Peptides against a protein of PDB entry 4PN1. Designs and how they scored, part 27

Target 1, 261 residues: chain A of PDB entry 4PN1
Amino acid sequence: KIEMNFLNKPIVPDTTKVISNFLTHYLITEPVEHVEIEAKLGTLIDLETQNRFEFPVMNETILNPEFNLRTRFESDMTASEHKYLNEFLNQAFRDSQKPGRLPFAYKHTKQVDLFYETEDNSRDKIRVSKNQSDNQVLACVKKRRVADLFLYCPNDAFDIRISISDELPVSMPSGNQQPSLTRLKDRVGYVHQEIKIDLTKTTQNDPVYDTTERHELEVEFGNIADLRDRAQKAKDGMEAPLFRRVQLFMDNVRILRREHS

## One batch from the design tools (peptide; aimed at target 1 V18)

Design b1_p16_4_s2 (made by RFdiffusion4, then SolubleMPNN; from b1_p16_4, 6 letters changed)
Fold by OpenDDE base, seed 2:
Structure b1_p16_4_s2 (fold): chain B 261 residues (1-261), chain A 16 residues (1-16)
Amino acid sequence: as target 1 above (261 residues)
Amino acid sequence: SSFSKEFSEMIEKMLE
C-alpha cells in the first residue's frame, strides 16, 4: 500500500493558502459587495529594463505586495498566441463533451463598452456594455480595482495577475452625455465547473495606447456566492472547501499559462 | 493596504 506522505494526509501548497487568504480578506474580512475575482495572463515588465521581469526564482512565485518591485503588468498577448489558445480551448471543449467527462459550456459574445465620466468627476468611469448586434444594454457599472496579486511564472509563457474588483451597478448616464471612450469586445467564453475562461479581442481608439487591438485571456470564478460561502467557512476554521476551489482555479490557470504555439 | 498587514501576519505565522 502506498501512502501520500508520512502522515497519510493531503497537504496544502503554500500558493493555495496565500491565494485563499487573499480571497478571504476581500470576501469576508473587508468584503467587497459586488466582487469580481479574475486571473489574467500577461507579462510582468521590469520598469527599469522594459523587458520581462527577472526574479531569482525557479518556479511559480507569488510576489509579496509589500515590496515595490518596480514592475508593471501587461495583460496582453500576440494574436498568434491568442489564436493558439483558442484552438486549444476548442479542443478541450470537444474532449469534454465525451462520455464520462464534465462538459464545457461555450458562448461567443460581441459587445461594445461605452465609458462615461461621472458627474462628480470621480476617477472611476461608468461603463455601459451593450450587445453589438442589437444595442441592448447588458450592464451599467462603475468598476473599481480593489487589489492585485501577482504570480511570477518563469517557466511558463505568461505571468499571472489575480485581481479583486468591485463592479457597482449604477444608473445609466444622461442621454445627452457622450462617451469618453468606446471599446469593442469580441469574447469567446468557456465555462467548466463554474470557472469561466474568456478569450477577448479588444479594439479601442485611445491615444494613450499604441495598439488599438488587445488580446487577453482571463480566468474568473463563476460562482461568487459559493466562493464567499467557502471563504466564510475558512474564516470559521474549515478551510478545505476553499482550498479545493482555489486549487481548481489555479490548476486551470496553470494549464493555460503553459500553452504556447 | 489592509491586506498587506494581514499578509505579513500570515507570512509570519507560516514561518513559525
Scores: peptide ipSAE 0.075, ipTM 0.677, DockQ to the pose 0.349
OpenDDE base, seeds 1, 3, 4, 5: peptide ipSAE 0.040, 0.070, 0.006, 0.044; ipTM 0.672, 0.679, 0.311, 0.502; seed 4 fails the geometry check

Design b1_p16_4_s4 (made by RFdiffusion4, then SolubleMPNN; from b1_p16_4, 6 letters changed)
Fold by OpenDDE base, seed 2:
Structure b1_p16_4_s4 (fold): chain B 261 residues (1-261), chain A 16 residues (1-16)
Amino acid sequence: as target 1 above (261 residues)
Amino acid sequence: DEFKKEFSKLIEEMLK
């Protein structure tokens, strides 16, 4: 007979607790109404060296938000890395279709995002998302970044930014208004156990830098209502359901950030 | 924000 430990009870890693508390804060304590919660793969860049940040730790660690480490996060990867991850996820998708597994769902979307200035000259722009194929409006929102939590991952190809955003639905801009910025998004989406994994190629035209392309991978909680419910239970003293969901989320993130060509 | 403050408090308590 084997037991988990000398108490024979599961123990929750600190990473799970910290992230759970982070989420609970913006789900329950200071609730964001139209919350989006996602993790992006990228690189923490040291502003002083312009290289990947080096911190004296040997494994995955959450950076303390109270400290200004003079870093920026670059949510980008090479085309080859992006292609590799796409192939990896395609294989994972295929494997999940086998008997005895929980299957992935797959969706490929191409959309255009049009950004408009607000009449009140607020910092947040209005984003109108349209389907490229039929020009149908998918969404019209003002997105506000509320909070970030950074994970430094020295043993992996990528660092992680977990972000809380508020996506406020708003009315369409006036027909005579011109967009200030246009972005094309080619997104391959995978969903497993209500966790969304998106590979996105973003193309935009810049008057100074010409056309730029970005390759991103993001992992998102696909069921916010359920997550909010779990967070509420956590606030009420029952933390296990939230911890389990966060653990699942982070395990998926960990799998992805370890993969490289 | 409030979370950062709470987090700081947690860290301080852990370091006692």
Scores: peptide ipSAE 0.036, ipTM 0.498, DockQ to the pose 0.361
OpenDDE base, seeds 1, 3, 4, 5: peptide ipSAE 0.021, 0.021, 0.006, 0.017; ipTM 0.501, 0.537, 0.344, 0.497

Design b1_p16_5 (made by RFdiffusion4)
Pose (drawn by RFdiffusion4):
Structure b1_p16_5 (pose): chain A 256 residues (1-205, 211-261), chain P 16 residues (1-16)
Amino acid sequence: KIEMNFLNKPIVPDTTKVISNFLTHYLITEPVEHVEIEAKLGTLIDLETQNRFEFPVMNETILNPEFNLRTRFESDMTASEHKYLNEFLNQAFRDSQKPGRLPFAYKHTKQVDLFYETEDNSRDKIRVSKNQSDNQVLACVKKRRVADLFLYCPNDAFDIRISISDELPVSMPSGNQQPSLTRLKDRVGYVHQEIKIDLTKTTQNTTERHELEVEFGNIADLRDRAQKAKDGMEAPLFRRVQLFMDNVRILRREHS
Amino acid sequence: SELEELNEMLEEKNEE
């Protein structure tokens, strides 16, 4: 017989607790009506060296946003790194279809992105996405970035950025208006337990941009868990962000 | 630690 600790009850990892606080704040305390919560793989770049961020730590760590670390985030990866993750996810996809497993879901989207500027002093963009096939509109949203949280991961090829955005559905722009940006997007979507794993390849109308993003697919349920956590019963919220971060961690450690 | 300070700060914001 073996116990996990001298209490024999599970304990919350420090990171899971902190991220739960970050998510509860923008879900409950200062709520965002149309919230998108996603984490992207990429590289933390030191502004002076223009290389990967160096920090005297040996494990995945959350950077305090109240400190100026002179850093930016590159949400980009090579074509090989993108293909490697594609193969790994495909293999993980088929293995989930086997007996005893909770299966993956799949959705491949070939669409066009149209970005517009706003009439306000804000730096928000109005995004219009259309099918490459029939050109029917998939979405028309005004997107505002609310908050970011950076995880430096010295043991891996990637760092993590957790972004909280606000995607408000808005009406279509006028025809007599030039889009600030137009590009193709090849999004390969995997879904497991309502956690979305998106593998995106955008083509600038040339330059290519390869990304991997992991987002909560069921916000309404997550908001409910955040409410229960604020009221004391915080175990469901912890179990949720633990699953999210563990998925993000698995994809982060996958590299040649 | 730095992570503990961040956690306390975030809890204070959630208590508001």

Design b1_p16_5_s1 (made by RFdiffusion4, then SolubleMPNN; from b1_p16_5, 6 letters changed)
Fold by OpenDDE base, seed 4:
Structure b1_p16_5_s1 (fold): chain B 261 residues (1-261), chain A 16 residues (1-16)
Amino acid sequence: as target 1 above (261 residues)
Amino acid sequence: SELEELLKKLEEENAK
């Protein structure tokens, strides 16, 4: 007979606990009303060298946000990496359709995002998302980045940014207002156990990036209500459900960040 | 695409 450990009880990795606490804060303690929680694959760039930062660690490490590490996070990847991930996820999708598996859901969307300045010229822009085919409005939100948690992953192709955002639904901008930025998005979305995985090719004239095209992969909690419930239970002393959900999320992220062309 | 073909097949199966 084999036991899990000398307590014969599941043990939660410290990473899971840290992330769970981070999420709980913005779900329960200081709740974000229209919260979006996503992890993006990318690269922590050293602002001095403009190369990937080299932290003196040997495995997945959550960076302490209290330290200014003079880094930026680039959520972009190469076209080849993006293609590889797409193929990988396609295969995962196919495999999940087999008997005995939980199937992926798949959705391919092409949308245009129109960004509008607010009347008060606030930092937060209004984003209107429309379907490219029929110009149907998909969403109109004002998104605010609330918090980030960065994971340096030296053994993997990508580092991770977990972001807490507030996506406030807002009214459509006035008809006479012109967008300050237009972004075309070609998004392939995969959903497995309410975890959303999106591969997005974005085309825009972005002053921040030298390229007009970006390739991004994001992993998102698809059921915020459930996650919030789990977080509440955690605050009430029952942490296991939250830990399990975070573990699932992170395992999916870990799978993806290891994949590269 | 291959994926689209698969989805089509699944839809057809679900429609039965």
Scores: peptide ipSAE 0.021, ipTM 0.498, DockQ to the pose 0.012
OpenDDE base, seeds 1, 2, 3, 5: peptide ipSAE 0.019, 0.017, 0.020, 0.006; ipTM 0.494, 0.481, 0.576, 0.318

Design b1_p16_5_s2 (made by RFdiffusion4, then SolubleMPNN; from b1_p16_5, 6 letters changed)
Fold by OpenDDE base, seed 1:
Structure b1_p16_5_s2 (fold): chain B 261 residues (1-261), chain A 16 residues (1-16)
Amino acid sequence: as target 1 above (261 residues)
Amino acid sequence: SELEELLKKLEELNAK
């Protein structure tokens, strides 16, 4: 008989534990009401060099937020990289349709995001999202960024930002109010085991560059209620369900961040 | 309009 280790019990990597604790804090301890939890692929940029950040580690590591590393995160990639990931996910989608597999779901969405200033001059803007085809309102929210974790991934094409946001549903702006910013989003979404993977092309006006284009890939927890339940169980001493869910999430992220054109 | 301009740009980008 072969055992896993000298305790013959599963062991959880530190990365999983750290992320799990991070999530538990904002799900349970200081709960965010309308929480969105996502990981974005991008690049940690050294503010001094304006190049990719270099840290004296040889593998994936969560950066300690207590230290000012003088970095910024760019949640963008080249069109070529984005295209490659799209092709990769399309293949994964096709493969998942085979017998014996859990299938991906697929959705293509084109929407317009209209941003409005708030009356209280809050930093947070109201975002109205509409479907481009029929102008139907998809959402009207005030989004607040709550917290971030950054993963430096020296062996991969991308670094990772895990972010927690509060997306508060709010009433529509008055008809006389003009948007301060308009964005177009072309989003291809893949869902597997309630983990959402979105490839997004974003276009917006820019006063300096006329038009700014972004290519983003994000991985999101698609079932927050389940995640919150798992986090609560973890607080109550049963951590395994949360660890498994976080591991699944991170494995998907790891697959994607390794891909490059 | 701004929207029309952006739509045009998006179409151009997607055509590549």
Scores: peptide ipSAE 0.017, ipTM 0.545, DockQ to the pose 0.012
OpenDDE base, seeds 2, 3, 4, 5: peptide ipSAE 0.017, 0.012, 0.007, 0.006; ipTM 0.550, 0.423, 0.373, 0.247

Design b1_p16_5_s3 (made by RFdiffusion4, then SolubleMPNN; from b1_p16_5, 6 letters changed)
Fold by OpenDDE base, seed 3:
Structure b1_p16_5_s3 (fold): chain B 261 residues (1-261), chain A 16 residues (1-16)
Amino acid sequence: as target 1 above (261 residues)
Amino acid sequence: SELEELLKKLEEENKK
């Protein structure tokens, strides 16, 4: 006879608990109204060395936000890494279409993002997203990042930033306003069990540095209402549903951050 | 199959 442990019961990883508490804070305790919760793959850079951050840990570690570690997060990756992840996700998509599996959904979008200054000259800009093909307005929002949680992953190709953002729908800017910045986005999106995985190539013209291209991978909770419900249950003493959802999210992130060319 | 063709198209689209 074999048992899992001396209690013969599953145990929740500490990482899951920490992240769950972080999410619960911004879902329930100090609720963000139009919350977006996403994880981006990237690199923690030490501001002093300009190299990847080195911390005296040997595995996935959530950094304490109360400490200034003098780091920055770069959400960019190489074109080759991005291509590899795209191929990897394509294969995962194909495999998920087999009988007995839960299938991925897929969507490819090409859009232009136009950024406008607000009338009150606030730091937050209005972003108008349009379909590149027909200029159909896809979204008009004012996005503000509320909080970040960083995971240092010394054994993997990427570190992780989990971000809480407030994405407020707003009215379109007046017709006489000109955008301060334009970005082209080529995004392939995969959805599995309401977890969104997006590969995005962003092109931006810079008057000084010419055209720059960025490659990003993000993982997002696709059902915020359900997540908020789970978080509320957790506050009420039933943590299991939230832990399960966070575990699913993080397992997907862990799969992706381990992949590299 | 139709599914296989779709999957192939999606792969090609992602290579752009």
Scores: peptide ipSAE 0.019, ipTM 0.483, DockQ to the pose 0.012
OpenDDE base, seeds 1, 2, 4, 5: peptide ipSAE 0.013, 0.016, 0.017, 0.000; ipTM 0.443, 0.455, 0.476, 0.214

Design b1_p16_5_s4 (made by RFdiffusion4, then SolubleMPNN; from b1_p16_5, 5 letters changed)
Fold by OpenDDE base, seed 1:
Structure b1_p16_5_s4 (fold): chain B 261 residues (1-261), chain A 16 residues (1-16)
Amino acid sequence: as target 1 above (261 residues)
Amino acid sequence: SDLEELLKKLEEKNAE
């Protein structure tokens, strides 16, 4: 008989624990009411060099937010990289339809996001999302960024930002109010085991910089209620379900961040 | 797209 270690018990990677604790804090300890939890692929940029950040580590590591590393995160990639990931996910989708596999779900959404200033001049804007085809309102929210964790991934094409946001549903802006910003979003979404993987092409008209295009890939927890339940169990001393869910999430992220054209 | 075609096939298959 083979045992997995000298305790013959599963061991949890430290990365999983750190992320799990981070999530637990904003799910349970100081709960965000309308929480969105996602990881974005991108690049940690050194503010001094304007190049990719270099840290004296040889593998994936969560950066300590207590230290000012003088970095910014760019949640963008080249069109070529985005296309490659799209092709990769398409293949993964096809393979998952085979017998014995859990299938991906797929959805293609084209929407317009209209941003409105709030009456209180808060930093947070109201976002109205509409379907491009029929102009139906999909959502009206006030989104607030709550917290971030950054993963430096020296061996991969991308670094990772895990973010917690509060998406508060709000009433529609008055008809006389004009949007301060309009964005077009072309989103291809893949869902596997309630983990959402979205490829998004965003087009924005900027009065100063003309039309800008952004290519993003995000991985999101698709079942927050389940995640919150798992986090509560973890607080109560049963951590395994949360660890398993976080591990699944991170493994999907790891697969994606390794892919490049 | 090939993916859309696949989805269509799956929908047709599930409808049977």
Scores: peptide ipSAE 0.018, ipTM 0.444, DockQ to the pose 0.012
OpenDDE base, seeds 2, 3, 4, 5: peptide ipSAE 0.017, 0.013, 0.017, 0.008; ipTM 0.437, 0.290, 0.436, 0.300

Design b1_p16_6 (made by RFdiffusion4)
Pose (drawn by RFdiffusion4):
Structure b1_p16_6 (pose): chain A 256 residues (1-205, 211-261), chain P 16 residues (1-16)
Amino acid sequence: KIEMNFLNKPIVPDTTKVISNFLTHYLITEPVEHVEIEAKLGTLIDLETQNRFEFPVMNETILNPEFNLRTRFESDMTASEHKYLNEFLNQAFRDSQKPGRLPFAYKHTKQVDLFYETEDNSRDKIRVSKNQSDNQVLACVKKRRVADLFLYCPNDAFDIRISISDELPVSMPSGNQQPSLTRLKDRVGYVHQEIKIDLTKTTQNTTERHELEVEFGNIADLRDRAQKAKDGMEAPLFRRVQLFMDNVRILRREHS
Amino acid sequence: GPYDWIKGVEHLLATP
């Protein structure tokens, strides 16, 4: 017989607790009506060296946003790194279809992104996405970035950015308006336990941009867990962000 | 505030 600790009850990892606080704040305390919560793989770039961020730590660590670390985030990866993750996810996809497994879901989207500027002093963009096939509109949203949280991962090829955005559905722009940006987007979507894993390849109308993003697919249920956590029963919220971060961690460690 | 969620966990976060 073996116990996990001298208490024999599970304990919350420090990171899971902190991220739960970050998510509960923008879900409950200062709520965002149309919230998107996603984490992107990429690289933390030191502003002076223009290389990967160097920090005297040995494990995945959350950077305090109240400190100026002179850093920016590159949400980009090579074509090989993108293909490697594609193959790994495909293999993980088929293995989930086997007996005893909770299966993956799949959705491949070939669409066009149209970005517009706003009439306000804000730096928000109005995004219009259309099918490349029939050109029917998939979405028309005004997107505002609310908060970011950066995880420096010295043992891996990637760092993590947790972004909280606000996607408000809005009406279509006028025809007599030039879009600030127009590009193709090849999004390969995997879904497991309502956690979305998106593998995106955008083509600038040339320059290519490869990304991997992981987002909560069921916000309404996550908001409910955040409410229970604020009221004491915080176990379901912890179990949720633990699953999210562990998925993000598996994909982060996958590299040649 | 935008950083009220940091209360009580300042020592867990990385600083310079």

Design b1_p16_6_s1 (made by RFdiffusion4, then SolubleMPNN; from b1_p16_6, 9 letters changed)
Fold by OpenDDE base, seed 2:
Structure b1_p16_6_s1 (fold): chain B 261 residues (1-261), chain A 16 residues (1-16)
Amino acid sequence: as target 1 above (261 residues)
Amino acid sequence: SKFSWLEGVEDLLFKP
C-alpha cells in the first residue's frame, strides 16, 4: 500500500490557497453583489520591451499585485490558436459523451453588444447585449472591473488573468440614445461541471480604424451561488469545499493554456 | 488598501 505523503492526507497547493483567498474576499469579505469570476488566456506584456514578460521563475506563478511589474495583459490569440482550441474542445466534448463520463454541454451564440454612455457621464458604460438573429435583449448591464489576479505561465502558450467583475443590471437606455460602440460576438460555449469555457470571436467596427477582430478564450465559474456558499464555509473554517472547486477550475485552465498548434 | 484581499493569504498559507 502506498500513501499520499507522510501524513497520508491531501495537501492543498499554495496556488489554490491564494486564489481561494482572493475569491473569498470578493465573495464574502467585501462582497460584490453581481459578481462574475473568469480567467482569460492571454499574454503578459512587458511595457518596457513590448514583448512577453520575463520573470525569473520556472513554473506557474501568481504575481504579487503589490509590486509594480510594469506589465499589461493582452487577452488575445491568433486565429490559428483559437481554431486549434476550438477543435480541441470539440474533441473533448465528443469524448465526454461516452459512457462513464460527465458530458459537456455545448452552445453556439451570436450576439451584438451595444455600449451606451450613461446620463451622468460615469466611467462605466451601459452594455446592451442582443441576440443577432432576432434582436432579443439578452442583458443590460453596467460592468465594473473590481480586481485582477495574474498568473505568469512560462512553460505554457498563455498567461492567465483571473478577474472579478460586477455586472449590475440596469435599465435600458432611452430610445433616443445611440450606441457609442458596437461589438459583434461569435461565441461557442462549453460547460463541464458548471465550469464555463467560451471561445469568442469579437468584431469591432471603428469609423476611423479598420475593423478589428479579437480571439479570446475564457473560463468562468458557472455557479456563483455555490461558490459563494463554499467561500462562506471557508471563512467559517471549512476550507476543503472551496479548495476543491478552485482546484477544478484551475485544472481546466491549465489544460487549456498548455494547448497550442 | 487596494489589495486588502492579501490580508488573509498568510493565514491560509501559515497555520498553527
Scores: peptide ipSAE 0.169, ipTM 0.674, DockQ to the pose 0.191
OpenDDE base, seeds 1, 3, 4, 5: peptide ipSAE 0.015, 0.128, 0.028, 0.020; ipTM 0.389, 0.662, 0.415, 0.381; seed 5 fails the geometry check

Design b1_p16_6_s2 (made by RFdiffusion4, then SolubleMPNN; from b1_p16_6, 8 letters changed)
Fold by OpenDDE base, seed 3:
Structure b1_p16_6_s2 (fold): chain B 261 residues (1-261), chain A 16 residues (1-16)
Amino acid sequence: as target 1 above (261 residues)
Amino acid sequence: SKYSWLEGVEDLLYKP
């Protein structure tokens, strides 16, 4: 007979516990009202060397935000890496349609984001998202970054930034206002067990500089109400439901960050 | 504190 360990019970990884505490803080303790929680794949860059950050660890490591490591996070990847991930997710989608599996949902969207200055001249801009095909308004929000948690992943192609944002729905800008910036987004979205995975190609035109393209992959919690409920239960002493949901989220992230062309 | 959530991390990890 083989057992899992000397207790013959599952054990929760340290990473899951730390991330669960981080999320609980911004869901329950100091709650963000219109919270968005996402992980982006990218690279931690050492500001001194301008190369990928090197830290004396050998596996996935959450960086302590109390320490200034003089780093920046680049959420961009190469077109070839982005294409590879797209093909990988397409195959995962197909495999999930087989009997006995939980299926992916899929959506392809092309949108334009228009950014407007606020009347009070605040740092936060209003973003109006429209469908490129029919100009239908998809969203009008004021997004503010609240907190970041960085994971250094020396064994994988990508590092991870987990971000807490406040995405406040706001009224449309007045018809007399002109956008300060426009971005075109080509996005393919996959949903599995209420976890959203988005591949996005962003094109931005600059009057002075050449057109720039950015390739991003993000993983997002699709059911915030459920996550908030789980976080509340954790605060009340029942941690298992939250740990299970965070573990699911992180396992999906771990699968994706290991893939590269 | 901006990082007040860190105060409970050790307790969570070592909770018996």
Scores: peptide ipSAE 0.151, ipTM 0.636, DockQ to the pose 0.206
OpenDDE base, seeds 1, 2, 4, 5: peptide ipSAE 0.041, 0.064, 0.018, 0.042; ipTM 0.416, 0.521, 0.395, 0.418; seed 1 fails the geometry check

Design b1_p16_6_s3 (made by RFdiffusion4, then SolubleMPNN; from b1_p16_6, 7 letters changed)
Fold by OpenDDE base, seed 2:
Structure b1_p16_6_s3 (fold): chain B 261 residues (1-261), chain A 16 residues (1-16)
Amino acid sequence: as target 1 above (261 residues)
Amino acid sequence: SKFSWLKGVEHLLYKP
């Protein structure tokens, strides 16, 4: 007979607790109405050296935001890394279609994002997303970054930023208004157990600079209503459902950030 | 506080 520990009860790592608390705050305590919650793979850059920051830790570590660490987060990877992850996820998709597994869903989307200035000169721009094939409007939103949580991952190829955003639906800009910025997005999306994994190639034309490409991988909670319900239960003293969902989310993130070509 | 969410994890910060 084997027991989990000397109490024979599950324990919850601090990582799970901290992230759960972070999410609960912006889901319940100070609720964001149109919340988006995503983790991006990238690199914590030391502002002094412009290289990846070196923290004196040996495992996944949530950074305390109260400390000014003088870092920035770059949510980008090389084309080769992005390709590798795409191939990796394709294989995971195929494997999940086998009997006895929960299957991935797959979607390939090409969209154009048009950014418009607001009439009130607010900092936040209006983003109109359109399907590239038929020019159908997919969304018109004003996105506000609410909060970030950073994880330094010294043993992995990537660090992690978990972000809370508010995507406020807004009216379409006036027909006479021209976009200030245009971005093309080529996105392959995978969904497993309502966790969304997106590989995105973003192309941006800059009138001053050359066309730039960015390669991003993001992991998103696909069922916010369920997550909010779990967070509410956590606030009411039942934390287990939220912890389980956060653990699932983070395990998927952990798998992805470990992969490299 | 800019990081008001930290209130929920104050109990994780051990202070003898």
Scores: peptide ipSAE 0.342, ipTM 0.846, DockQ to the pose 0.264
OpenDDE base, seeds 1, 3, 4, 5: peptide ipSAE 0.337, 0.319, 0.334, 0.329; ipTM 0.836, 0.837, 0.840, 0.841

Design b1_p16_6_s4 (made by RFdiffusion4, then SolubleMPNN; from b1_p16_6, 8 letters changed)
Fold by OpenDDE base, seed 2:
Structure b1_p16_6_s4 (fold): chain B 261 residues (1-261), chain A 16 residues (1-16)
Amino acid sequence: as target 1 above (261 residues)
Amino acid sequence: SKFSWLEGVEHLLYKP
């Protein structure tokens, strides 16, 4: 007979607790109405050295935002890394189609994002997303970054930023208004147990600079209503459902950030 | 506080 520990009860790592609290705050305590919650793979850059941040820890570590570490986060990877992750996820997709597994869903989308200035000159731009094939409007939103949580991952190829955003639906810009910026997005999306994993190639034309490409991987909670419900339960004293969901989310993130070509 | 969400994890900070 084997027990979990000397109490024979599950324990919850601090990482799970901290992230759960972070999410609960913006889901319940100070609720964001149209919340998007995603983790991006990238690199914490030390502003002093312009190299990857070095902190004296040996494992995944949530950075305390109260400490000014003078870092920036770059949510980008090389084309080769992005390709590798795509192949990795394709294989995971195939494996999940086997009997006895929960299957991935797959979707490939190409969209164009048009950014417009607001009439009130607010900092936040209006983003109109259209399908590249038929020019159908997919969304028109004003996105606001609400909060970030950074994880330093010294043993992995990537660090992690978990972001809370508010995607406020807004009216379409006037027909006479021209976009200030246009971005093309080529996105392959994988969904497993309502966790979305997206590989995105973003192309941006800059009139001053050359066309730039960015390669991003993001992991998103696909069922916000369920997550909000779990967060509410946590606030009411039942934390287990939220902890389980956060742990699932983070395990997927951990798998992805460990992979490299 | 700019990081008001931290209130929920203050109990995780051990203070003798």
Scores: peptide ipSAE 0.303, ipTM 0.823, DockQ to the pose 0.261
OpenDDE base, seeds 1, 3, 4, 5: peptide ipSAE 0.297, 0.295, 0.291, 0.301; ipTM 0.814, 0.819, 0.814, 0.822

